# Peptides against a protein of PDB entry 7SID, part 69

Target 1, 151 residues: chain A of PDB entry 7SID
Amino acid sequence: LHMYLMLLKELPGEEYPLPMEDVLELLKPLSNVCSLYRRDQDVCKTILNHVLHVVKNLGQSNMDSENTRDAQGQFLTVIGAFWHLTKERKYIFSVRMALVNCLKTLLEADPYSKWAILNVMGKDFPVNEVFTQFLADNHHQVRMLAAESIN

## One batch from the design tools (peptide; made by RFdiffusion4, then SolubleMPNN)

Design b2_p18_7_s4 (from b2_p18_7, 8 letters changed)
Fold by OpenDDE base, seed 2:
Structure b2_p18_7_s4 (fold): chain B 151 residues (1-151), chain A 18 residues (1-18)
Amino acid sequence: as target 1 above (151 residues)
Amino acid sequence: REAEKQEEQEALQQFLNS
């Protein structure tokens, strides 16, 4: 786990995007790692914080390539799972904060939800619609973080 | 692409069932 997290942490940000091929290699184990540690709040928070770099890379890539769609799908699968479990009240506020930051970054890269759509149990949820629900989060810091993106 | 979508949904299911 620690080795994988180190690799995610070293992923270049928005200023220096990686080739999509490299991004795909890093995303391949992600769903499995998240599954193993879904009940560990600290690990989930760390993963969500590190994958912010992935969103930044995706936002600067060619959105019409097959590799881009593959990377987007793998990433959004994980975000969708975290979103679903959040609705089931499985995560503390610090994890939800990290998730909101991911959603904020997605909206910056794709404000019209052209590709940023969560598919959970066969249903599609545009990220902008999902994001709006955090304005009514039970924790004040989560509401504040969501609200600053609207105003 | 359809095969990839199926794989993504399988990954999601594994996550949710863990």
Scores: peptide ipSAE 0.280, ipTM 0.831, DockQ to the pose 0.512
Fold by OpenDDE base, seed 3:
Structure b2_p18_7_s4 (fold): chain B 151 residues (1-151), chain A 18 residues (1-18)
Amino acid sequence: as target 1 above (151 residues)
Amino acid sequence: REAEKQEEQEALQQFLNS
């Protein structure tokens, strides 16, 4: 875990995007790591904070490439899982804050949710619709973060 | 790659159901 988290932490920002092939390699173990540590709030927060760099990379890539679609799919599947568990009130506000930041970054890249769609339990949820739900979050800071993204 | 994707899906199901 520690090594993987360190790798995620060392990812370059949007100024120096990674090749899509490298993004795919980083995403491969992500679902497994999330599964193993789903009950660890600190680890989940850390993961979500680090994958922000992945979102930025995805937004700058050619959406018509097969690798880009694959990477987007893998990432969105994980985000969808976090969102689903959030709806079940499994995560504290700090984890939800990190998730909102991921969703915010997705909307910046895809404001109309052309590709940013969460599929959970066989149903599609556009990120723009998902995002609005955080405007009604129980925690003040989460609502504020969500509201800031609208303006 | 297909085997890897299958493993990922299994892990994801465990993520959701654990």
Scores: peptide ipSAE 0.261, ipTM 0.817, DockQ to the pose 0.942
Fold by OpenDDE base, seed 5:
Structure b2_p18_7_s4 (fold): chain B 151 residues (1-151), chain A 18 residues (1-18)
Amino acid sequence: as target 1 above (151 residues)
Amino acid sequence: REAEKQEEQEALQQFLNS
């Protein structure tokens, strides 16, 4: 885990996009790591904060390539799982804050949810639809973050 | 890639059901 988190932390941001092949290699173990540590709030928060760089990289890439679609799919699968568990009240506000930031970044890259769609248990949920649910979050800071993202 | 996709789906199922 430590080594993987280190690699995620070192990922360049929007100003320095990575080759899609490198992004794919980084995403490969992501679902497994998240599964292993789903009950660890601090690890989940850290992962979500670090994968913000992945979203930024995806937004700078050519969306017509197979590798881009593959990377988008792998990332959205994990985000969908976090969202599903959030609905089940499994995560504290700090983890939900990190998730909202991921969703915000997705909407900045894809305002019309052309590809930013969460598929959970065979059903599709556009990120813009999912995002509005956080306007009614139980924690005021989460509501504020969601509202600020709309402005 | 198919093997990796299958592994990912299994991990997701474990993630959601654990």
Scores: peptide ipSAE 0.261, ipTM 0.819, DockQ to the pose 0.892; fails the geometry check
Fold by OpenDDE base, seed 4:
Structure b2_p18_7_s4 (fold): chain B 151 residues (1-151), chain A 18 residues (1-18)
Amino acid sequence: as target 1 above (151 residues)
Amino acid sequence: REAEKQEEQEALQQFLNS
């Protein structure tokens, strides 16, 4: 876990995107890692904070590439799982805030959710609609973060 | 990569249901 988190943390920012092949390699173990630590709030928060760099890379890539579609799919699958468990009230506010930041970054690249769609258990949840729900979050800091992202 | 995809889907299912 430590090695994996270190790699995620050291990713370059939006101004210096990684090759999509490298992004794919980083995403491959992500679902497994998240599954193993789903009940650890601190680890989940850390993962979500670190994958922000991955989100930025995905947003800048050409969607016509097979590798891009694959990477986007793998990432959105994980985010969808976090969203689903959030709806079931499994995560504290700090984890939800980290998730909101991920969703915000996705919407910057795809404001109309053409490709940023969470598929969970056969149902589609466009990120723009998902994001709107955080405006009514039970925690004031989450609501504030969501509101600041819109205005 | 089919084996890797299958493993990923199994991990995801565990993520959702655990």
Scores: peptide ipSAE 0.256, ipTM 0.814, DockQ to the pose 0.942; fails the geometry check

Design b2_p18_8_s2 (from b2_p18_8, 8 letters changed)
Fold by OpenDDE base, seed 3:
Structure b2_p18_8_s2 (fold): chain B 151 residues (1-151), chain A 18 residues (1-18)
Amino acid sequence: as target 1 above (151 residues)
Amino acid sequence: SLEEDLEHILELLEKYLE
């Protein structure tokens, strides 16, 4: 894990988008990794901070391709799980900040939540509706970040 | 396995290291 996080920290230095094939390979085990370390706040924060690159790649891709839809679905499943645990008050503010940044990036790519929809416990939640809930977050920095994203 | 999945992730990440 430590080696994984170390390599993950170096990834933000790259300025070119990842091929969709590589995105899919990264996303396939991600759900299991997140589930295993869901109680480690630092690991969750680090993962969320670095999957921002994946979100940007998804937003720039052709949404009509099967690979893009597949990657999109896998990513949204992971984000949905983080959001669900946030609703259960399992994450500290720094993790919620990282999640808001992910949601912000999704909204930049899909302002009307045409595809950015979280499915949690069999129910669909558009990201734009999910995002507004962070305006009432208990931590001031989370509220400020959410409010800033609306402008 | 999880170990194999992590190994593949590491290999993929190394591909993009400067």
Scores: peptide ipSAE 0.025, ipTM 0.635, DockQ to the pose 0.415
Fold by OpenDDE base, seed 2:
Structure b2_p18_8_s2 (fold): chain B 151 residues (1-151), chain A 18 residues (1-18)
Amino acid sequence: as target 1 above (151 residues)
Amino acid sequence: SLEEDLEHILELLEKYLE
């Protein structure tokens, strides 16, 4: 895991997007990884911070591609899981901040949540609505980050 | 398996470090 996280950190930035095929391969096992370490706040924070690269890639991809849709689905599944546990107050503020950053990046690509919709326990949660909830987060830094992201 | 998946991910990520 640690090696994986280190490698994720070294991924190229937005200026050098990953091929969508590679994005898919990265996302496929990610849900399992997150599930395995869902109780580890530090790991979760690190994962969320590093998947920002994936989000940026998704935003630049061809929306008509099957791989793009698949990648979006896989990613939203992961984000949905983090959101679900956040609602259950399972994550500390630093993890929530990392999640907000992910949601921010999603909204940059899909401001009106046309495709960025979290499906959690059979319910749909548009990311823009989810994001808005962080404006009322109990932790001031989370609220500030959310507010700054809107501006 | 998860182990195999992680190994694959590591290999995939490593190519971007080259």
Scores: peptide ipSAE 0.033, ipTM 0.653, DockQ to the pose 0.529
Fold by OpenDDE base, seed 4:
Structure b2_p18_8_s2 (fold): chain B 151 residues (1-151), chain A 18 residues (1-18)
Amino acid sequence: as target 1 above (151 residues)
Amino acid sequence: SLEEDLEHILELLEKYLE
């Protein structure tokens, strides 16, 4: 697990299309990893920053693909968990900023939140609705990032 | 298992680190 995190931190920053099979492989253990480190702000931030590479691939894939839908679902589960904990004030601003970036990327791929819907505690929250929450974030940098993202 | 999943993801990550 430690090695995973180390490698995750070293992932190239360049955006290049990932095969959907690889996306699924990356996402499969992600929920468990996030759960294990939910209290570690640095780990959470790192995870959120690096899953951006995955998110950007989700919107570029065939929406009718079962694998794409599966990947989207797995990703949304993770994002939903992060958002839920954010609502519980469990994350510092830097983690929230990373989350905003993820949400921004989702909205770029799905502006109308047709598939980008977070299910938290049995309730559905469209990402576009969730995103507006950060416009009123307590931290100015988070608000600014959110505002810039909708321009 | 989580261990197996992590092993696979590590291999995948290593591929992209090359």
Scores: peptide ipSAE 0.027, ipTM 0.640, DockQ to the pose 0.388
Fold by OpenDDE base, seed 1:
Structure b2_p18_8_s2 (fold): chain B 151 residues (1-151), chain A 18 residues (1-18)
Amino acid sequence: as target 1 above (151 residues)
Amino acid sequence: SLEEDLEHILELLEKYLE
């Protein structure tokens, strides 16, 4: 796990987008990884911080390809799982901060939530709708971060 | 398995370190 997290830090940034095929391969097992470490706050925070690179890559990719849509779906599955556990109050504020940053980046790429829609328990939640809920977060820093993203 | 999946991810990530 430590090696995995370390390697995630070394991924190219927004200036050097990953091929969509590679993004897909990275995302395929990610949901299982997150499920395994769902109770580890530090691991979850680290994962969320590093998947920001994936979001940035998705936002700069050709949205007309099937691979892009598939990658978006796989990513949203992971984010949806984190969102679901957040609603169940399973995560501390620092993890929620990282999630807000992910959602912020998604909204920058898709401000109208055309594709950025979380499916949780068979129900769809547009990211813009999900994001606004963090304005009422119990932790002041989370509220502040969410508010700053809107301004 | 999860171990196999992680190994695959590591291999994929390593190519960007080369």
Scores: peptide ipSAE 0.033, ipTM 0.650, DockQ to the pose 0.472

Design b2_p18_8_s3 (from b2_p18_8, 9 letters changed)
Fold by OpenDDE base, seed 3:
Structure b2_p18_8_s3 (fold): chain B 151 residues (1-151), chain A 18 residues (1-18)
Amino acid sequence: as target 1 above (151 residues)
Amino acid sequence: SLEEDLKHILELLEKYLK
């Protein structure tokens, strides 16, 4: 895990889009990793901070591609799980900040939530509707981050 | 396995390291 986090920290220095094939390979085990470390706040924050480039890649891809739809589905499943645990008040503000940044990036790519929809417990939640809930977050920095994203 | 999954992630990340 420590080696993984170390490499993950170095990834932001690479400012070019990843091939969709590599995105899919990265996303396949991600759900299991997140599930295993869901109680570790620092690990969750680090993961969320460094999957932002994946969100950007998804937003720039051809939405009609089968691989793109597959990657979107896998990514949204992970984000949905983090959001679900946030609703259960399991994450501290710094993790919620990282999640809001992910949601912000999704909204920039899909302002009307045509594809950015979280499925949690069999129900669909458009990201734009999910995002507005953070305007009422208990922590002031989370509220501020959510508010500035609307402008 | 988890170990194999992590190994694949590490290999993928190393591909993009300078």
Scores: peptide ipSAE 0.056, ipTM 0.678, DockQ to the pose 0.413
Fold by OpenDDE base, seed 2:
Structure b2_p18_8_s3 (fold): chain B 151 residues (1-151), chain A 18 residues (1-18)
Amino acid sequence: as target 1 above (151 residues)
Amino acid sequence: SLEEDLKHILELLEKYLK
């Protein structure tokens, strides 16, 4: 896991997007990894921080591509899981801040949540609505981050 | 398996190390 996290950190920035095929390969096992370490706050924070690269790649991809849609779905599944546990107050503020950053990046690509919709327990939650909830977060830094992200 | 998936991810990520 640690090696995986280190490698994620070394991913190229937005200026050098990953091929969508590679994004898919990265996302496929990610849900399982997150599930395995869902109780480890530090690991979750690190994962969320590093998947920002994936979000940026998704935002620049061809929306008509089957791979893009597949990647979007898999990514949203992961984010949905994190958000679900956040609603259950399972994550500390630092993890929530990392999640907000992910949601922010999603909204930059899809401001009106046309495709960025979290499906949790059979219910749909548009990311823009989910994001708004963090404006009322119990932790001031989370609220500030959410507010600053709205432009 | 998860182990195999992780190994694959590591191999995939390594090609992007610069």
Scores: peptide ipSAE 0.069, ipTM 0.689, DockQ to the pose 0.505
Fold by OpenDDE base, seed 5:
Structure b2_p18_8_s3 (fold): chain B 151 residues (1-151), chain A 18 residues (1-18)
Amino acid sequence: as target 1 above (151 residues)
Amino acid sequence: SLEEDLKHILELLEKYLK
């Protein structure tokens, strides 16, 4: 895990998008990793921060292919899990901050939540609706980050 | 397995570190 997280940090930035096939491969085991460490706040924060590179790559794809849809689905599954645990008040503010940044990146790629929809416990939650709930977060920094992201 | 998946990811990531 440690090696994975360190290497994930070194991925190219937005200026150099990864092939969608590689993005898909990176996301493939992510849900399992998140599940194993869902109660480790530091690991969750690290994962969310580093996955931003992957999200940016997803958002820059101009091709609607099977791999793109698959990658989007894999990512949304992970974000949905973090959202669900946030609703259960399982995460400290710093983890929620990282989650808001992920949601912000999703909204930049899909402002109207055409595909960015979280499915949690069989129910659909558009990311734009999910995002607005952080405007009422208990922690002031989370509220500020959410508000800043709208502009 | 998870271990095999992670190993594959590490190899993929190393490609971009060169």
Scores: peptide ipSAE 0.071, ipTM 0.689, DockQ to the pose 0.469
Fold by OpenDDE base, seed 4:
Structure b2_p18_8_s3 (fold): chain B 151 residues (1-151), chain A 18 residues (1-18)
Amino acid sequence: as target 1 above (151 residues)
Amino acid sequence: SLEEDLKHILELLEKYLK
């Protein structure tokens, strides 16, 4: 995992988008990884910070592509899980901040939450709606980050 | 398996580090 995270950190950014096929490959095991380390705050934070690369790639891809939709779905599943656990107060503020950054990036790519919709426990939650909840987060840094993100 | 998946991810990531 550590090596994976280190390598993920070194991936090219927005200027060098990954082929969607590679994005899919990266996302396939992500849910399992997150599930395995869901109780490790540091790992979760690191994962969330590093998957920003993926989010940026998703936003720059052809949304009409089946692969893109698949990747988006897989990613949203992961984000939904993190958000769900956040609602259950399972994550400290630093993890929530990382999540906010992910959500921010999603909203930049999909401001109207056309595809950025989290499905948690069978219910759909548009990311823009989810994001607003962090404006009322218990931790001031999370609130501030969320507020800055919507400016 | 997770181990195999991680291995594939690492291999994928490594090509972008070159």
Scores: peptide ipSAE 0.074, ipTM 0.695, DockQ to the pose 0.457

Design b2_p18_8_s4 (from b2_p18_8, 9 letters changed)
Fold by OpenDDE base, seed 4:
Structure b2_p18_8_s4 (fold): chain B 151 residues (1-151), chain A 18 residues (1-18)
Amino acid sequence: as target 1 above (151 residues)
Amino acid sequence: SMEEDLKHIEELLKKYLS
C-alpha cells in the first residue's frame, strides 16, 4: 500500500497520457485506498495531486466509450467522498487546494457538468456548483486558487 | 482482493517509471 503511494508520486504528467484501460485499472481500488487514508491529510493531498493527471486524461478521451464512462464514474466517487469530508471540515487548506485543482480540471473537460456530477448521500451535486463554493472558503489561498481558476 | 488490486496497480505504475 505504501509502495503504491510512493509510485503514485512518480507518475508521469500529461506529457505521457495513460491508455483508458490503464486508467480503469488505477481507479478500480482507489476508493478503498482513499477510505483507508481518509484521516491522513498528507496522504489525501498526495493522492489528489497525482490523480490530477488522471483527470486530464479523462477529459481527452472519447466520452461516448463505455470505458470512459466507467472511469468517470469511479473517479467521481472518489472526488465526491473528498468533497463530502471537506464539507464536514475534515481537511486542511492544502488538501482543499488539491481538490480545487481536480475540480478545475473536470470543469475544463465538462464545463456544464453534463457528466461531472458528484453523488453524495444519494444526492447529485454538479461540479460547477460545487466549485463555486470554494470561492467562499475560509482560507485565503483556497479562495484565491478558486478565483484564478474561473478566469 | 484488495491486495491483488494494489499489486496490479504497483506493476502498472512501475511500467511508467521505466
Scores: peptide ipSAE 0.080, ipTM 0.697, DockQ to the pose 0.485
Fold by OpenDDE base, seed 3:
Parts: C-alpha cells; sequence; structure tokens
Structure b2_p18_8_s4 (fold): chain B 151 residues (1-151), chain A 18 residues (1-18)
C-alpha cells in the first residue's frame, strides 16, 4: 500500500489516453483506498489530482459500452464520497479545489448531467447542481475556481 | 483480494512511469 501511494505521487503530470481496461483496473480498488485514507488531506488531494486524467478519458469515450458505463459508475461513487465528506466540512480548501477540478471536467464532458449524477445516502445529486454549491464556498480560491468554470 | 488488486495497480503504475 505504501508503495502504491509512492508510485501515485511519482506519476507524470503528462496526460496520455488510457485504455478502458486500465481505467477499470485503476478504479476497482480506488474506493477502498479512499476510505482508508479519507482523513489524510494530502493523500486525498494526491488521489483527486491523479484521477483527473481518468475523468478526461471517461469523457472522451464516444462508445456507450458496458465497460464505459461501469467505469463511470465506479468513478462517480468515489467522487460522491468526497462530496459527502466535503458537505460535512472534513476537507481543507486544497482538497476542495481538486474536487472542483474533477467536477469541472465532468461538466465539460456532460454539461447537462445526463450521466454525471452523484448518489449519496440513497439520493441523487446531478453534478451541475452540486457544482453550483461551490460558488458559495467559504474559501475565496474555491469560489473563484468554480466561477471560472461556468463559462 | 484488496492486496492482490493493489499489487496489480502498482504494476500498472510502473508501466506508465516507464
Amino acid sequence: as target 1 above (151 residues)
Amino acid sequence: SMEEDLKHIEELLKKYLS
């Protein structure tokens, strides 16, 4: 696990398209990893920064294959968990910034939240509605990032 | 298992680190 985290931090910032098979492999244990380190702000920020590449890959998929839908669902589950803890004020602004970037990328791929819907505690929250709440974030940089993403 | 999945992720990460 420690080696995984070290490798995660060492991943290059350059974006390359990932095969859907690799995306599914990455997402499979992600929810468990996030749960284990949900109280570690630095780890959460690192995870959110690196899964940003995954979001971009999911948005570029034109084929509505079962694997694509599965990957989208697994990713949204993770994002929903981060959103839930954000609502409980468990994350510092830098983590919220990383989350907003993920939500921004989702909205670029799905502006009307047709598939980008977070399910938290049995309730559905479209990402476009979730995103607007960051316009009222307590930290000015979070509000600014959210506002810049509207256009 | 989760341990097996994590090992697979490490291998995948190594692949992209080159």
Scores: peptide ipSAE 0.083, ipTM 0.699, DockQ to the pose 0.386
Fold by OpenDDE base, seed 1:
Structure b2_p18_8_s4 (fold): chain B 151 residues (1-151), chain A 18 residues (1-18)
Amino acid sequence: as target 1 above (151 residues)
Amino acid sequence: SMEEDLKHIEELLKKYLS
């Protein structure tokens, strides 16, 4: 796990776009990894901080590709899981901060939530609607971060 | 297995670190 997190940290950002095939391979087991460590706040925060690179990469990709859409879907599954657990108050503020940053980046890539839609429990939640909920977060720093992101 | 999946991810990540 430590090596995985370390390597994930060093993953190239938007300046070096990854092939969608590689993105898919990276995302494929990620959901299970997150599930295994869902109770570890530090690991969750670290994952969220570093998947930010993936979001930036996805935003720079050609949306006409089936692989791109598939990658987007798999990524959104992970984010949806984190958001769901956040609503169940499973995560401390620092994890929520990291999640807000991910959502912010998604909105930068897809301001109108055309593809950035979380499916949780069989229901669709556009990221722009999900994001606004953090404006009312219990922690002031989370609210501030969310508020700054809409400006 | 998860162990195998993690190893695969690490290998992919190493590809971009080298």
Scores: peptide ipSAE 0.087, ipTM 0.697, DockQ to the pose 0.524
Fold by OpenDDE base, seed 2:
Structure b2_p18_8_s4 (fold): chain B 151 residues (1-151), chain A 18 residues (1-18)
Amino acid sequence: as target 1 above (151 residues)
Amino acid sequence: SMEEDLKHIEELLKKYLS
């Protein structure tokens, strides 16, 4: 587990899309990892920063295959968990900044939230609706980042 | 298992870090 986190921190940016099968392998245990470290702000920030590459890969994919939908679902589960804990005010601003960046990237790929929908506690929340809530974040840098994205 | 899944991810990450 510690080796995984260390390698995750060192994961380089991807200029080319990863194969979807590799994306699925990366996402498969991610939910459990996030759950174990949900109260570690540094780990959460690192995870959110590096899953940006996954979001970009998902957005660049023009395929509507079952594997793509599966990857999208697994990713959205993780984002939904971070969103839920954000609503409970469990994360510092730097973690929220990383989350906003993820949401921004999702909206670039899916501006109308056709597939980018968070399911939290059995309820659906479109990412575009979730994103607008960060315009009223308590921290000015988070508000500024969110405002920058709508222009 | 989770441990087995993590090992697979580590191998994948090593592949892209090489």
Scores: peptide ipSAE 0.078, ipTM 0.694, DockQ to the pose 0.472

## One batch from the design tools (peptide; made by RFdiffusion4, then SolubleMPNN)

Design b2_p19_1_s1 (from b2_p19_1, 12 letters changed)
Fold by OpenDDE base, seed 4:
Structure b2_p19_1_s1 (fold): chain B 151 residues (1-151), chain A 19 residues (1-19)
Amino acid sequence: as target 1 above (151 residues)
Amino acid sequence: SPVEEEFEKLVKELEERNK
């Protein structure tokens, strides 16, 4: 886990995107790692903070390639899982803050949710619609963070 | 647990998509 998290942390930002093939290799174990540590709030927060770089990389890629669609699908499935469990009140505010940052970054790359769509339990949820739910979060800091992205 | 069951369902969906 530690080595994997270090690799995610060292990913370049939007200015220097990685080849999509490399992004796919990093995403392959992500769902399994998230599943294994789903009950560990600190690990989940760390993962969500590090995958911000993945979102930035995905936003710079050509959306028409099969590899891009595959990478987007794998990433969005993980985000969808965190969102689904958040709705069931399984995560503390600090984890929700990290999730909002991921969603904010997705909206910066895709403001109209053309590709940023969460598929959870067979249903599609555009990220822009998902994001608005955090404006009514029970924790004031989560609401404030969500509100900052609107302006 | 409910958390484990929900995450396992989503992981299975991903695995099926990757086949």
Scores: peptide ipSAE 0.107, ipTM 0.694, DockQ to the pose 0.467
Fold by OpenDDE base, seed 3:
Structure b2_p19_1_s1 (fold): chain B 151 residues (1-151), chain A 19 residues (1-19)
Amino acid sequence: as target 1 above (151 residues)
Amino acid sequence: SPVEEEFEKLVKELEERNK
């Protein structure tokens, strides 16, 4: 876990996007790692904070390539899982804060949710619609972060 | 636990799509 988190933390930003093939390799273990540590709030928060770089890379990629669609699908599935469990109140506010930041970054890359769509249990949820739900979050800091992201 | 089962279902769905 530590090694994986370190790799995620050191990913380059938007200025130096990784080849999509490299992004795919990084995403392969992500779902398993998230599943294994789903009950560890601190680990989940850390993972969500570090995968922000993945979103930045996806936003700069060619959306027409098969690899891009594959990477988007894998990443969005993980985000969808976190969102689904968040709706069931399984994560503390700090994890929700990190999730909102991920959603914010997705909206920056795809403001109209053309590809940023969460598929949870066979149902599609555009990120722009999902994001607005955090304006009504129970924790004031989450509401504030969501509000700042819209403005 | 219910949380574990829900997350496992989502992960399994992803794995099946990637096969």
Scores: peptide ipSAE 0.107, ipTM 0.694, DockQ to the pose 0.482
Fold by OpenDDE base, seed 1:
Structure b2_p19_1_s1 (fold): chain B 151 residues (1-151), chain A 19 residues (1-19)
Amino acid sequence: as target 1 above (151 residues)
Amino acid sequence: SPVEEEFEKLVKELEERNK
């Protein structure tokens, strides 16, 4: 776990986008790691904070390539799973904060949710619609974080 | 739990796509 987290931490941001092939390699084990530690709040928070760089890379890539679509799909599947568990109140506010930051970054890259769509339980949920739900979060800090993205 | 099962289902679907 620590080795993988270190790799995610060292991922360059928007200023230095990685080739999509490299992003795909990083995404391959992500789902398994997230699933394994889904009950660990601290690990989940850390993962979500680190994958922010992945979102930034996705936003800077060639959006028309097959590799980009593949990377987007893999990433969104993981985010969808976190959101699904969040809906069921399985995560504390600090984890939800990290998730909101991911969603915020996705919206910055795709404001109209052209590709940023979560598929959960066979249903499609555009990230812009998902994001608005956090405006009504039970925790004030989560609401505040969501609200600042609207302004 | 049903919630955890759904999470695992999503992960499994992703893994199948990566094969």
Scores: peptide ipSAE 0.119, ipTM 0.705, DockQ to the pose 0.768
Fold by OpenDDE base, seed 5:
Structure b2_p19_1_s1 (fold): chain B 151 residues (1-151), chain A 19 residues (1-19)
Amino acid sequence: as target 1 above (151 residues)
Amino acid sequence: SPVEEEFEKLVKELEERNK
């Protein structure tokens, strides 16, 4: 876990994107790591904060390539899982804030949710619609973060 | 647990996509 988190942390931002092949290699273990530590709030928060770099990389890539679509799909599946468990009230506010930051970054890259769509239990949920739900979050800091992202 | 089962379902969906 430690080495994997280090690799995620060291990803460059959108100014210097990684080759999509490298992004895919980093995404492959992600679902398993998230599943294993799904009940550890600190690990989940750390993972969500680090994968922000992945979203930034995805936003700078050619969206028409097969590798880009594959990377988007793998990432969105993980985000969908976190969102689904959030709806079940399994995550504290700090984890939800990290998730909102991921959703915010997705919307910056795809404001109209053309590709940023969460598929959960066979149903599609556009990120822009998912995002608005956090405007009514029980925690004031989550609501504030969501509101700031809209402006 | 129900939470673990729901997360596992989503992981399986990803595995099937990448198969």
Scores: peptide ipSAE 0.109, ipTM 0.698, DockQ to the pose 0.503

